# Peptides against a protein of PDB entry 5VVV: the designs that were tried, part 75

Target 1, 276 residues: chain A of PDB entry 5VVV
Amino acid sequence: FLCGVVEGFYGRPWVMEQRKELFRRLQKWELNTYLYAPKDDYKHRMFWREMYSVEEAEQLMTLISAAREYEIEFIYAISPGLDITFSNPKEVSTLKRKLDQVSQFGCRSFALLFDDIDHNMCAADKEVFSSFAHAQVSITNEIYQYLGEPETFLFCPTEYCGTFCYPNVSQSPYLRTVGEKLLPGIEVLWTGPKVVSKEIPVESIEEVSKIIKRAPVIWDNIHANDYDQKRLFLGPYKGRSTELIPRLKGVLTNPNCEFEANYVAIHTLATWYKSN
Target 2, 276 residues: chain A of PDB entry 5VVV as posed
Amino acid sequence: FLCGVVEGFYGRPWVMEQRKELFRRLQKWELNTYLYAPKDDYKHRMFWREMYSVEEAEQLMTLISAAREYEIEFIYAISPGLDITFSNPKEVSTLKRKLDQVSQFGCRSFALLFDNIDHNMCAADKEVFSSFAHAQVSITNEIYQYLGEPETFLFCPTEYCGTFCYPNVSQSPYLRTVGEKLLPGIEVLWTGPKVVSKEIPVESIEEVSKIIKRAPVIWDNIHANDYDQKRLFLGPYKGRSTELIPRLKGVLTNPNCEFEANYVAIHTLATWYKSN

## One batch from the design tools (peptide; aimed at target 1 Y160 V195)

Design b2_p29_5_s4 (made by RFdiffusion4, then SolubleMPNN; from b2_p29_5, 15 letters changed)
Fold by OpenDDE base, seed 4:
Structure b2_p29_5_s4 (fold): chain B 276 residues (1-276), chain A 29 residues (1-29)
Amino acid sequence: as target 1 above (276 residues)
Amino acid sequence: SFEDEVDEIHKELMKNYEKVREELLKWNY
């Protein structure tokens, strides 16, 4: 069971010292996972093709080493979906080289994120792939296999919540393709019925699990505030029955952008997880 | 609801990422 934090918000990423402090807190609270997915890291998303500089590499190596020191699984995410041509073997090779670089930093767990992108493929991809889901699954499977089928590999769908599913969760052709074609060793991220879900009903997890043919990892935006900086969610982790735990592969909270505001959010997630 | 407003912001982000990013950046500064 993956339990911890995703740094997955828009806005200023956490500094390396905050991330190290996070790992210390996660270990202390018996949480086990950190997903590196900061939307405004240029080389994570907008410039995903660009290799890390020597200085950036040293920082990431230090961060990954710190995660290991605290027994936190460091998952490196990349979001190529803004401008990748899935059918172009050069793009696939560029993605492989980027993940090879991160593998050299000592990273062993990875994620491909296709959240917050246009669902329309380019003309070249439309000639090769039957749908956007087929294109995403193809590259995800290829990358997963290329990396030697790492123990932890995550996929974030473009339809990552109930309100983004067309026509709905149980009838989504996109999620059906993901469920049927995504290799079984790849985990699927999900935010619940909504982007920010006040409640995640057990029935909603059973519904999505059926179509994706696996238990999801919850990307939990309950304490996210990147969409409204005037809101600080200082309340406990709530609206999630402990009956979800046996039905999930994990829960990763995407908390407030303000690092110090997250004590209650992360601590109460840990309490929730241990109450099973 | 607030949750529905967030869903709509993200749906708009998916359709017009550059423009919505510029708008979100203006809200963050």
Scores: peptide ipSAE 0.492, ipTM 0.826, DockQ to the pose 0.748
OpenDDE base, seeds 1, 2, 3, 5: peptide ipSAE 0.452, 0.464, 0.044, 0.482; ipTM 0.807, 0.825, 0.613, 0.825; seed 1 fails the geometry check

Design b2_p29_6 (made by RFdiffusion4)
Pose (drawn by RFdiffusion4):
Structure b2_p29_6 (pose): chain A 276 residues (1-276), chain P 29 residues (1-29)
Amino acid sequence: as target 2 above (276 residues)
Amino acid sequence: SYFETMLELAKEREEPELIKLFEMKIEEE
């Protein structure tokens, strides 16, 4: 069961030294996972096709090391959603070559994120693929095979919270396609009824497990501050029923950008991780 | 642009946090 932090916000990402202290903290409080997905580390999203330079690679390996040294599972995320051409094989291949490079850093766990992308496709894609959801699942599956079908592997859908489902959660062509076609070994990230959920009703998640055909992994935006300059969140982890742990694969908290402000955010996530 | 598209979509979905985020990103440009 996956529990911990996702560094998944817009803005100045954390540096290696902050992530080491992060791993030591996750262990002192018995959490198991860290998802690397900072939006503005350029090779994660903006230039996803680009390989890490020599010194960048030294940094990532030293990072994946301290993750084992503290036994925190490290999941690497990549976001091709902005401009990838799903049908073109050269494009599919560059993704593998990039995911290969990171596999050789010590990485066993991977994620493909597709949040916040223009919903429709290029003229070339609309031929080979029936719908937008078809294209993503095809690549996500093809990639899931190529890496030797890894232990943990996450998929973040374009429709990733209740508000974002067209027309509703239950009868959505995008969501319908995912639960049926996406492989049973691939996890699905979900964010609550809203992007920043005030509360997560047990009925809402049970409802979601309907169409996804899985217990989804929560990308929790409760303490995220990347959207309002004036705002910071030092409150407790709240509005999440303890009765949820049995119904979910996991909860990864997407916290404040200021690293040291995240003490309460992670500790309260940790105490609640106990109690179920 | 990317952030303008996301802003328009955020307004249609009445998601205030995203509206604020994408407006701030546009101002930075």

Design b2_p29_6_s1 (made by RFdiffusion4, then SolubleMPNN; from b2_p29_6, 12 letters changed)
Fold by OpenDDE base, seed 5:
Structure b2_p29_6_s1 (fold): chain B 276 residues (1-276), chain A 29 residues (1-29)
Amino acid sequence: as target 1 above (276 residues)
Amino acid sequence: SYFEKLLERAKELKEEELIKLYTRRIKEL
């Protein structure tokens, strides 16, 4: 069971010292996972093709080493979906080279994120792939296999919540393709019925689990505040029954952008996780 | 722009949080 934090917000990323303090807190609270997915890291998303500089490499190596010291699984995410051409072998090779570089930093766990992108394929991809889901699954499976089938590999679908599913979760052709064709060793990220789910009913997890043919990892935006910087979500982790725990592969909270605001959010997640 | 397309989709889906997010991103560009 993956339980911890995703740094997945838009806005200024956390500094190295904050991330190290996070790992210490996660270990202390018996949480085990950190997903590196800061939307405003240019080399994570906007410029995903660009290799890390020597200085950036040293920072990431230090961060990965710190996670290991605190027994926290460091998952490196990349979001190529803004402008990748899935059918272009040069693009696939570029993605492989980028993940090879991160592997050299000592990273062993990875994520491919296709959240918050246009669902329209380019003309070249339409000639090769039957749908956007087919294109995403193809590259994800290829990368997963290329990396030697790492123990932890995550996929974030473009339809990552109930409201994004057409016509609904149980009938989505996109999620059906993901469920049927995504390799079974790849985990699927999900935010619940909405992007920011006030509540995640058990029935909603049973519904999505059926179509994706696996228990999801919750990317939980309950404490996310990147959409309204005037708000801090300081309340406890709530609106999730402990009956979800046996039905999930994990829960990763995407918390407030303000690092110091997250004590209650992360601590109450840990209490929730231990209460089953 | 990219964020304009995402904003349109978020409005269609009535995702208030994404509407706020993408509206802010458009203003920052």
Scores: peptide ipSAE 0.025, ipTM 0.651, DockQ to the pose 0.884
OpenDDE base, seeds 1, 2, 3, 4: peptide ipSAE 0.688, 0.088, 0.666, 0.666; ipTM 0.957, 0.721, 0.953, 0.953; seeds 1, 2, 3, 4 fail the geometry check

Design b2_p29_6_s2 (made by RFdiffusion4, then SolubleMPNN; from b2_p29_6, 11 letters changed)
Fold by OpenDDE base, seed 5:
Order: structure tokens, then C-alpha cells, then sequence
Structure b2_p29_6_s2 (fold): chain B 276 residues (1-276), chain A 29 residues (1-29)
């Protein structure tokens, strides 16, 4: 069971010292996972093709080493979906080289994110792939196998919540393709019925689990505030029954952008998880 | 409730962090 934090918000990423303090807190609270996915890290999303500089590499190596010191699984995410051509072997090779670089930093766990992108393929991809889901699954499976089938590999679908599913969760051709064709060792990220789910009913998890043919990992935006800079979500982790725990592969909270605001959010997640 | 008690405990433990947050936000105005 993956339980911890995803740094997955828009806005200013956390600094390295905040991330190290997070790892200390996660260990203290018996949480086990950190997903690196800051939207405004240019080399994570907008410039995903660009290799890390020597200085950036040293910082990431230090961060990954710190996660290991605190027994926190460090998952490196990349979001190539803004402008990748899935059918282009050069693009696939570029993605492989980027993840090879991160592997050299000592990272062993990875994620491919296709959230917050247009549900359209370019002309070249339309000639090769029968759907957008087929393109995404193809590259994800190829990368997963190329990396030697790492123990933890995550996929974030473009339809990552109930409200983004067309026509709905149980009938989505996109999610059906993901469920049927994504390799079984790859985990699927999900935010619940909505992007920001006030509640995640058990029935909603059973529904999505059926179509994706696996228990999801919750990317939980309950405390996310990147969409409303005037709000701080200082309340407890709420609206999630403990009956979800045996039906999930994990929960990663994507909390407030302000690092200092997240003590209650993460502490109460840990208490929820340990109440099992 | 259990969550209310937990929230109050967590707020006390986070008092210094919240003070830092608000101080920083005031300085950024």
C-alpha cells in the first residue's frame, strides 16, 4: 500500500529542504511514499525532453538519497503529454534517455502522467494508433519494460476522475483500453468522482476498479489549493471511509502549495491509514 | 469527534509552522 504525498500542484514547487523535512515527517508518521510531480518544474512537464544539468542532477541525487535515508519510496514522475508524438521513435528514445538519467540518480520508481492535456492525437499518431488511450498505453508499456519492470510504476490517465470520463466511468472506451492493455504491474492514479473529491464513496472505487482491472492509487486533491490562492485547506483528511483501504493500492495526498499548511492534512492521513 | 480531537492536537503541534506561514505571507504582501 502506497501512502504519502504527491507534490503535484501548480505553482512554486517545494524547496529541497522542505522535501527533506517532509520525508522526516512521513517516516515519523509511518508513511512510505513521495511522488515527485510538480507541474511547474519545467523539466518535468513543459520541457520534459531536456536533461537535468549537473547542478540539478546533484540536487536530485541528494533528494533521492534523503528519501532512502528516511525509508521513503521516491517516485519520479514525468508528464510528456503536452507535446509528445507517441508514434515517433525519436520521442520515445528521448523519454527513455531522460528516465535513464533519473535512474542513474538512484531512482527506482517512476510515473508517466497524462493528466491536464487535450484529449487529441496529432495526425501522425492517428495513423498509427486506434485511440489516444492506445497511444498512451503503448508508450507506457514500452517504458515500463525498458526500465526492467520496476516494482513501482504509475500511470495517470487523461480521464483521471469520474467527471472526466466519457460518457461515464463504467462505459469509458478510454479507461476500458487502459484496463485491458496496460500491463498488470503498472498502477493507475485516480482522484475519485471529481478532480477535487469532497467524498470518495466505496462504490465509486469499485466502479473504476472494475474497468481499469486493478485497485487504483488515489491522487487525493482534498487539500489542494493551487486552484484558489486565497484558501488554505487546514482541515483533517475526511470523507474517505477506512473501508477504502483494502480496495486501494494507495493514497497520495496532493496538499496545499504552502508547505507549512500541510501538517494537519498529512498527520490525519497517517492516522486514517493506521486505523485499518 | 475523533477527528476534531486529532485536528486540535495537530494544530497545537503545527503552531510554529503556521506562524512561519503567516509571517511569510505578510512579508510577501
Amino acid sequence: as target 1 above (276 residues)
Amino acid sequence: SYFEKLLEEAKKLNEEELIKLYTRKIEEL
Scores: peptide ipSAE 0.185, ipTM 0.745, DockQ to the pose 0.024
OpenDDE base, seeds 1, 2, 3, 4: peptide ipSAE 0.013, 0.068, 0.019, 0.025; ipTM 0.434, 0.675, 0.494, 0.557

Design b2_p29_6_s3 (made by RFdiffusion4, then SolubleMPNN; from b2_p29_6, 16 letters changed)
Fold by OpenDDE base, seed 4:
Structure b2_p29_6_s3 (fold): chain B 276 residues (1-276), chain A 29 residues (1-29)
Amino acid sequence: as target 1 above (276 residues)
Amino acid sequence: SYYEYLLKKAKELKDEEMIKLYTRLLEKE
C-alpha cells in the first residue's frame, strides 16, 4: 500500500530542504511514499526532453538519497503528454534516456503522467494508434518494460477522475483500453469522482476498479490550493471511508503549495491509514 | 473554476493546444 505525498501542484515547487523535511515527517508518521511530480518543474513537464544539468542532477541525487535514508519510496514522475509524438521512435528514445538519467540518480520507481493535456493526438499518431489511450498505453508499457519492470510504476490517465470520463467512468472507451492493455504491474492514479473530490465513495472506487481492472492509487487533491490560493483547508482527512483501504493500492495526498500548511493534512492521512 | 485556472496556466506557458482545449471546456461549463 502506497501512502504518502505527491508533490503534484502547479506553482512554485518545494525546495530541497522542504522535501527532506517532508521525508522526515513521513517516516515519523509511518508513511512510505513520495511522488515527485511538480507541474512547474520545467524538466518534468514542459521541457521533459531536456536532461538534468550537473547541478540539478546533484540536487536530485541528494534528494533521492535522503528519501532512502528515511525509508521513503521516491517515485519520479514525468509528464511528456504536452507535446510528445507517441509514434515517433526518437521521442520514445528521448523519454528512455531521460528516465535512464534519473535511474542513475538511484531512482527505482517511476510514473508517467498524462493529466491535464489535450485529448487529441497529432496527425502522425492518428495514423499509428487507434486512440489516445492506445498511444499512451503503448508508450507506458514500453517504458515499463525498458526499465526492467520496476516494482512501482504509476500511470496517470488523462481521464483521471469521474468528471473527465467520457461518457462516464463505467462506459469510458479510454479507461477500458487502459484497463485491458496496460500491463498488470502498472498502477493507475485516480482523484475520485472529481479533480478535487470532497468525498470518495466506496462505490465510485469499485466502479473505476472494474474498468481499469486493478485497484487505483488515489491522488487526493482535497488539500490542494494551487487552483485557488485563497483556499486553505486545514481540516481533518474527511470524506474517505477506511473501507477504501482494502480497495486501493495507495493514497497520495497532493497538498497545499504552502509547505508549512500541510502537516495537519499529512498527519490526518497517516491517522486514517493506521486506523485500518 | 478549475478550467479557468488551467486556461490561465496554459496562457502563461504559451501552450496553444492547451489554450484551445481549456477554452472549449469553459464554454461547456
Scores: peptide ipSAE 0.032, ipTM 0.570, DockQ to the pose 0.080
OpenDDE base, seeds 1, 2, 3, 5: peptide ipSAE 0.020, 0.020, 0.024, 0.016; ipTM 0.541, 0.534, 0.592, 0.448; seed 2 fails the geometry check

Design b2_p29_6_s4 (made by RFdiffusion4, then SolubleMPNN; from b2_p29_6, 14 letters changed)
Fold by OpenDDE base, seed 1:
Structure b2_p29_6_s4 (fold): chain B 276 residues (1-276), chain A 29 residues (1-29)
Amino acid sequence: as target 1 above (276 residues)
Amino acid sequence: SYYEKLLKRAKELNEEELIKLYTRLLEKE
């Protein structure tokens, strides 16, 4: 069971010292996972093709080493979906080289994210792939196999919540393709019925699990405040039954942008997880 | 605002498609 934090918000990323402090807190609270997915890291999303500099590499190596010291699984995410041409072998090879570089930093766990992108493929991809889901699954499976089938590999679908499913969760041809064609060792990220889910009913997890043919990992935006930085979500982790735990592969909270605001959010997630 | 940051990013990429996507994100929250 993956339980911890995703740094997945829009806005200024956390500094390296904040991330190291997070790992200390996660270990102390018996949580086990950190997903590196900061939307405003240029080399994570907008400039995903660009290799890390020597200075950036030293910082990431130090961060990954710190996660290992605190027994926290460091998952590196990349979001190529804004402008990747899935049918272009040069694009696939560029993605492979980027993940090879991160593997050299000591990273062993990875994620491919296709959240917050348009459903439209370019003309070249339409000639090769039957749908956007087929294109995403093809590259994800190829990368997963290329990396030697890592123990932890995550996929974030473009339809990552109930409200984004067309026409709905159970009838989505996109999620059906993901469920049928995504390799079984790849985990699927999900935010619940909404992007920010006030509640995640058990029945909603059973519905999505049936179509994706696996238990999801929850990307939980309950404490996310990037959409309204005038608000701080300082309340406890709530609106999730403990009956979800045996029906999930994990829960990763995407909390407030303000690092120090997250004590209650993360601590109460840990209490919820241990109550099973 | 979050929306202004998204609009600024949208201008750097493909403004019309990203605005539609992010408008849907904001309307669903």
Scores: peptide ipSAE 0.021, ipTM 0.478, DockQ to the pose 0.086
OpenDDE base, seeds 2, 3, 4, 5: peptide ipSAE 0.023, 0.018, 0.016, 0.020; ipTM 0.591, 0.543, 0.510, 0.506; seeds 2, 4 fail the geometry check

Design b2_p29_7 (made by RFdiffusion4)
Pose (drawn by RFdiffusion4):
Structure b2_p29_7 (pose): chain A 276 residues (1-276), chain P 29 residues (1-29)
Amino acid sequence: as target 2 above (276 residues)
Amino acid sequence: ELELLEKIRELLKEDPETAYKEIIKLEEE
């Protein structure tokens, strides 16, 4: 069961030294996972096709090392959603070559995120693929095979919270396609009824497990502050029923950008992780 | 609700970070 932090916000990402202290903290409080997905670390999203330079690679390996040294599972995320051409094989191949490079840093766990992308396709894609959801699942599956079908592997859908489902959660062509075609070994990230959910009703998640055909992994935006300059969140982890742990694969908290402000955010996530 | 979905789709054609902030602001309203 996956529990911990996703560094998944817009803005100045954390540095290696902050992530080491993060791992030591996750262990002192018995959490198991860290998802690397900072939106503005350019090679994660903006320039996803680009390989890490020599010194960048030294940094990632030293990072994945301290993750094992503290026994925190490290999941690497990549976001091709902005401009990838799903049908073109050179494009599919560059993704593998990039995911290969990171596999050789010590990485076993991977994620493909597709949040916040223009919902339609290029002229070339609309031929080979029936719908937008078809294209993502095809690549996500093809990639899931290539890496030797890894232990943990996450998929973040374009429709990733209740508000974002067209027309509703239950009868959505995008969501319908995912639950049926996406492989049973691939996890699905979900964010609650809204992007920043005030509460997560047990009925809403049971409802979601309907179409996704899985217990989804929560990408929790409760303490995220990347959207309002004036705002910071030092409150407790709240509005999440303890009765949820049995019904979910996990909860990864996407916290404040200011690293040291995240003490309460992670500790309260940790106490609640107990109690179920 | 449909008008909200259409607006969200319009915002997603813009810069990602700006669209994200606007979507959260719109949800709060």

Design b2_p29_7_s1 (made by RFdiffusion4, then SolubleMPNN; from b2_p29_7, 12 letters changed)
Fold by OpenDDE base, seed 1:
Structure b2_p29_7_s1 (fold): chain B 276 residues (1-276), chain A 29 residues (1-29)
Amino acid sequence: as target 1 above (276 residues)
Amino acid sequence: REEFLKKVRELLKGDEKEAMKKIVKLEEE
């Protein structure tokens, strides 16, 4: 069971010292996972093709080593979906080289994210792939196999919540393709019925699990505040029955952008997890 | 639902950060 934090918000990324402090807190509270996915980290999303510099490499190696010291699984995410051409072998090779570099930093767990992107493929991709889901699954499976089928590999679908599914969760051709064609060792991220789900009913998890043919990992935006800079979410982790735990592969909270505001959010997630 | 998805897809053709702020607000209505 993956339980911890995803740094997945829009806004200023956390600094390395904050991330190390996070690992210390996660260990103390018996949580086990950190997903590196800061939207405004340029080499994660907007400039995903660019290799890390020597200085950036040293920082990432130090961070990954710190995660290991605190027994936290470090998952490196990349979001190529803004401008990748799925059918172009050069683009696939570029993605492989980027993940090879991160593997050399000591990273063993990875994620490919296709959240918050347009559903339209370019003309070249339409000639090769029958749908957007087929294109995403193809590259994800190829990368997963290329990396030697790591123990932890995550996929974030473009339809990552109930409100984004067409026509609905149970009948989505996109999610059906993901469920049928995504290799079974790859985990699927999900935010619940909404982008920011006030509640995640058990029945909603059973519904999505059926179509994707696996238990999802919850990317939980309950304490996310990047959409409203005037708000801080300081309340406890709530609106999730403990009956969800045996039906999930994990829960990763995407909390407030302000690192110091997340004590209650993360601590109460840990209490929730241990209460089962 | 179809109208909502149409709005989501139109918003995501632009700046995704600003789109997501609007989408989250629409989900709260």
Scores: peptide ipSAE 0.702, ipTM 0.966, DockQ to the pose 0.956
OpenDDE base, seeds 2, 3, 4, 5: peptide ipSAE 0.700, 0.691, 0.682, 0.650; ipTM 0.964, 0.965, 0.963, 0.960; seed 2 fails the geometry check

Design b2_p29_7_s2 (made by RFdiffusion4, then SolubleMPNN; from b2_p29_7, 12 letters changed)
Fold by OpenDDE base, seed 3:
Structure b2_p29_7_s2 (fold): chain B 276 residues (1-276), chain A 29 residues (1-29)
Amino acid sequence: as target 1 above (276 residues)
Amino acid sequence: RKELLEKIKELLKGDEKEAMKKIVELLEE
């Protein structure tokens, strides 16, 4: 069970010292996972093709080493979906090289994120792939296999919540393709019925699990505040039955952009997790 | 907002249980 934090918000990423402090807190609270997915890390998303500089590499190596020291699984995410051509072997090779670099930093867990992108394929991809889901699954499977099938590999679908599913969760051709064709060792991220789910009913998890043919990892935006700069969500982790725990592969909270605002949220997530 | 965050940061320098309590209290204001 993956339980911890995803740094997955838009806005100023946390600094390395905050991330190290996070790892210390996670270990102390018996949480086990950190997903590196800051949307405004240029080399994570907008410029995903660009290799890390020497200085950036040193920082990431230090961060990954710190995660290991605190027995926190460091998952490196990349979001190539803004402008990748899935059918282009050079693009796939570029993605492989980028993840090779991160592997050299000591990272062993990875995620491919296709959230918050246009669902329309380019002309070249339409000639090769039957659907957007087929394109995404193809590259994800290839990368997963290329990396030697790491123990933890995550996929974030473009339809990552109930409201984004067409026509709905249980009948989504996109999610059906993901469920049927995504290799079984790859986990699927899900935010619940909504992008920001006030509640995640058990029935909603059963529904999505059926179509994706696996228990999802919750990317939980309950405390996310990047979409509203006037809001700070300082409350406890709530609106999730403990009955979800046996039906999930994990829960990663994507909390407030302000690092210190997340103390209660993360602590209460840990309490929730340990209550089952 | 900045003031609130600074206050939270200061509270977190102390005992965890006490910090948690005070943070919750601060959020109710």
Scores: peptide ipSAE 0.200, ipTM 0.787, DockQ to the pose 0.020
OpenDDE base, seeds 1, 2, 4, 5: peptide ipSAE 0.194, 0.073, 0.182, 0.188; ipTM 0.794, 0.705, 0.779, 0.772; seeds 2, 5 fail the geometry check

Design b2_p29_7_s3 (made by RFdiffusion4, then SolubleMPNN; from b2_p29_7, 8 letters changed)
Fold by OpenDDE base, seed 1:
Structure b2_p29_7_s3 (fold): chain B 276 residues (1-276), chain A 29 residues (1-29)
Amino acid sequence: as target 1 above (276 residues)
Amino acid sequence: REELLKKIRELLKGDTEKAMKEIVKLEEE
């Protein structure tokens, strides 16, 4: 069971010292996972093709080593979906080289994210793939196998919540393709019925699990505040029955952009997890 | 927002359980 934090918000990423402090807290509270996915990190999303510099590499190696020191699984995410051409072998090779570099930093867990992108493929991809889901699954499976089928590999679908599913969760051709074609060892991220789900009913998890043919990992935006600069979400982790725990592969909270505001959010997630 | 963060930082310097209770109240203010 993956339980911890995803740094997955829009806005200024956390500094290295904050991330190290996070690892200390996660260990203390018996949480086990950190997903690196800051939307505004230059080489994570907008410029995913660019290799890390020597200086950036040193920082990431230090961060990964710190996670290991505190027995926190460090998952490196990349979001190539803004402008990748799935059918272009050069693009696939570029993605492989980027992840090879991160592997050299000591990272062993990875994620491919296709959230918050256009649902349309380019003309070249339409000639090769039957659908957008087929294109995404193809590259994800190839990368997963190329990396030697790591123990933890995550996929974030473009339809990552109920409201983004067309026509709905149970009838989505996109999610059906993901469920049928995505290799079984790859986990699927899900935010619940909505992007920000006030509640995540058990029935909603059963529904999505059926179509994707696996228990999802919740990317939980309950404390996310990147969409409202005037608010801090300081309340406890709530609106999730403990009955969800045996039906999930994990929960990763995507909390407030302001690191200092997340003490209650993360602590109460830990309490919730231990209550099962 | 900055003032609120300052209050949170100050609370976290003290007893953790008390700090958490007070931090939750700050959201309601």
Scores: peptide ipSAE 0.455, ipTM 0.920, DockQ to the pose 0.021
OpenDDE base, seeds 2, 3, 4, 5: peptide ipSAE 0.522, 0.449, 0.441, 0.441; ipTM 0.930, 0.921, 0.919, 0.920; seed 2 fails the geometry check

Design b2_p29_7_s4 (made by RFdiffusion4, then SolubleMPNN; from b2_p29_7, 10 letters changed)
Fold by OpenDDE base, seed 4:
Structure b2_p29_7_s4 (fold): chain B 276 residues (1-276), chain A 29 residues (1-29)
Amino acid sequence: as target 1 above (276 residues)
Amino acid sequence: RKELLEKIKELLKGDEKEAAKEIVKLLEE
């Protein structure tokens, strides 16, 4: 069971000292996972093709080493979906080289994110793939196998919540393709019925699990505030029955952008997790 | 629902941060 934090918000990323403090807190609270997915890391998303500089590499190596020191699984995410051509072997090779670089930093767990992108494929991809889901699954499976089938490999679908599913969760051709074609060792990220889910009913998890043919990892935006900088979500982790725990592969909270605002959110997630 | 999805797609063609904000607003309505 993956339980911890995803740094997945839009806005100023946390500094290295904050991330180290996070790892200390996670270990203390018996949480086990950190997903690196800050939207403002340009080389994570907008410039995903670009290799990290020497200085950036040193920072990431230090961060990964710190996670290891505190026995936190560091998962590196990349979001190539803004402009990748899935059918282009050069693009696939570029993605492989980028993940090889991160592997050299000591990272062993990875994620491919296709969140917050257009559902449209380019003309070249439409000639090769039957659907957007087929294109995404193809590259994800290839990368997963190329990396030697890491113990932890995550996939974030473009339809990552109930409201993004067309026509709905149980009938989504996109999610059906993901469920049927994504290799079984790859985990699927999900935010619940909404992007920001006030509640995640057990029935909603059973529904999505059926179509994706696996228990999801919750990317939990309950305390996310990147969409409203005037708000701080300081309340406890709530609206998730403990009955979800045996039906999930994990829960990663994507909390407030303000690091210090997250003490209660993360601590109460830990309490919730340990209550099972 | 199709109209909502089309609005979301149009927003995603712009600034990502602004798109995220507007998408959340649309989904909260």
Scores: peptide ipSAE 0.008, ipTM 0.360, DockQ to the pose 0.750
OpenDDE base, seeds 1, 2, 3, 5: peptide ipSAE 0.032, 0.208, 0.154, 0.036; ipTM 0.599, 0.811, 0.781, 0.646; seeds 1, 2, 3, 5 fail the geometry check

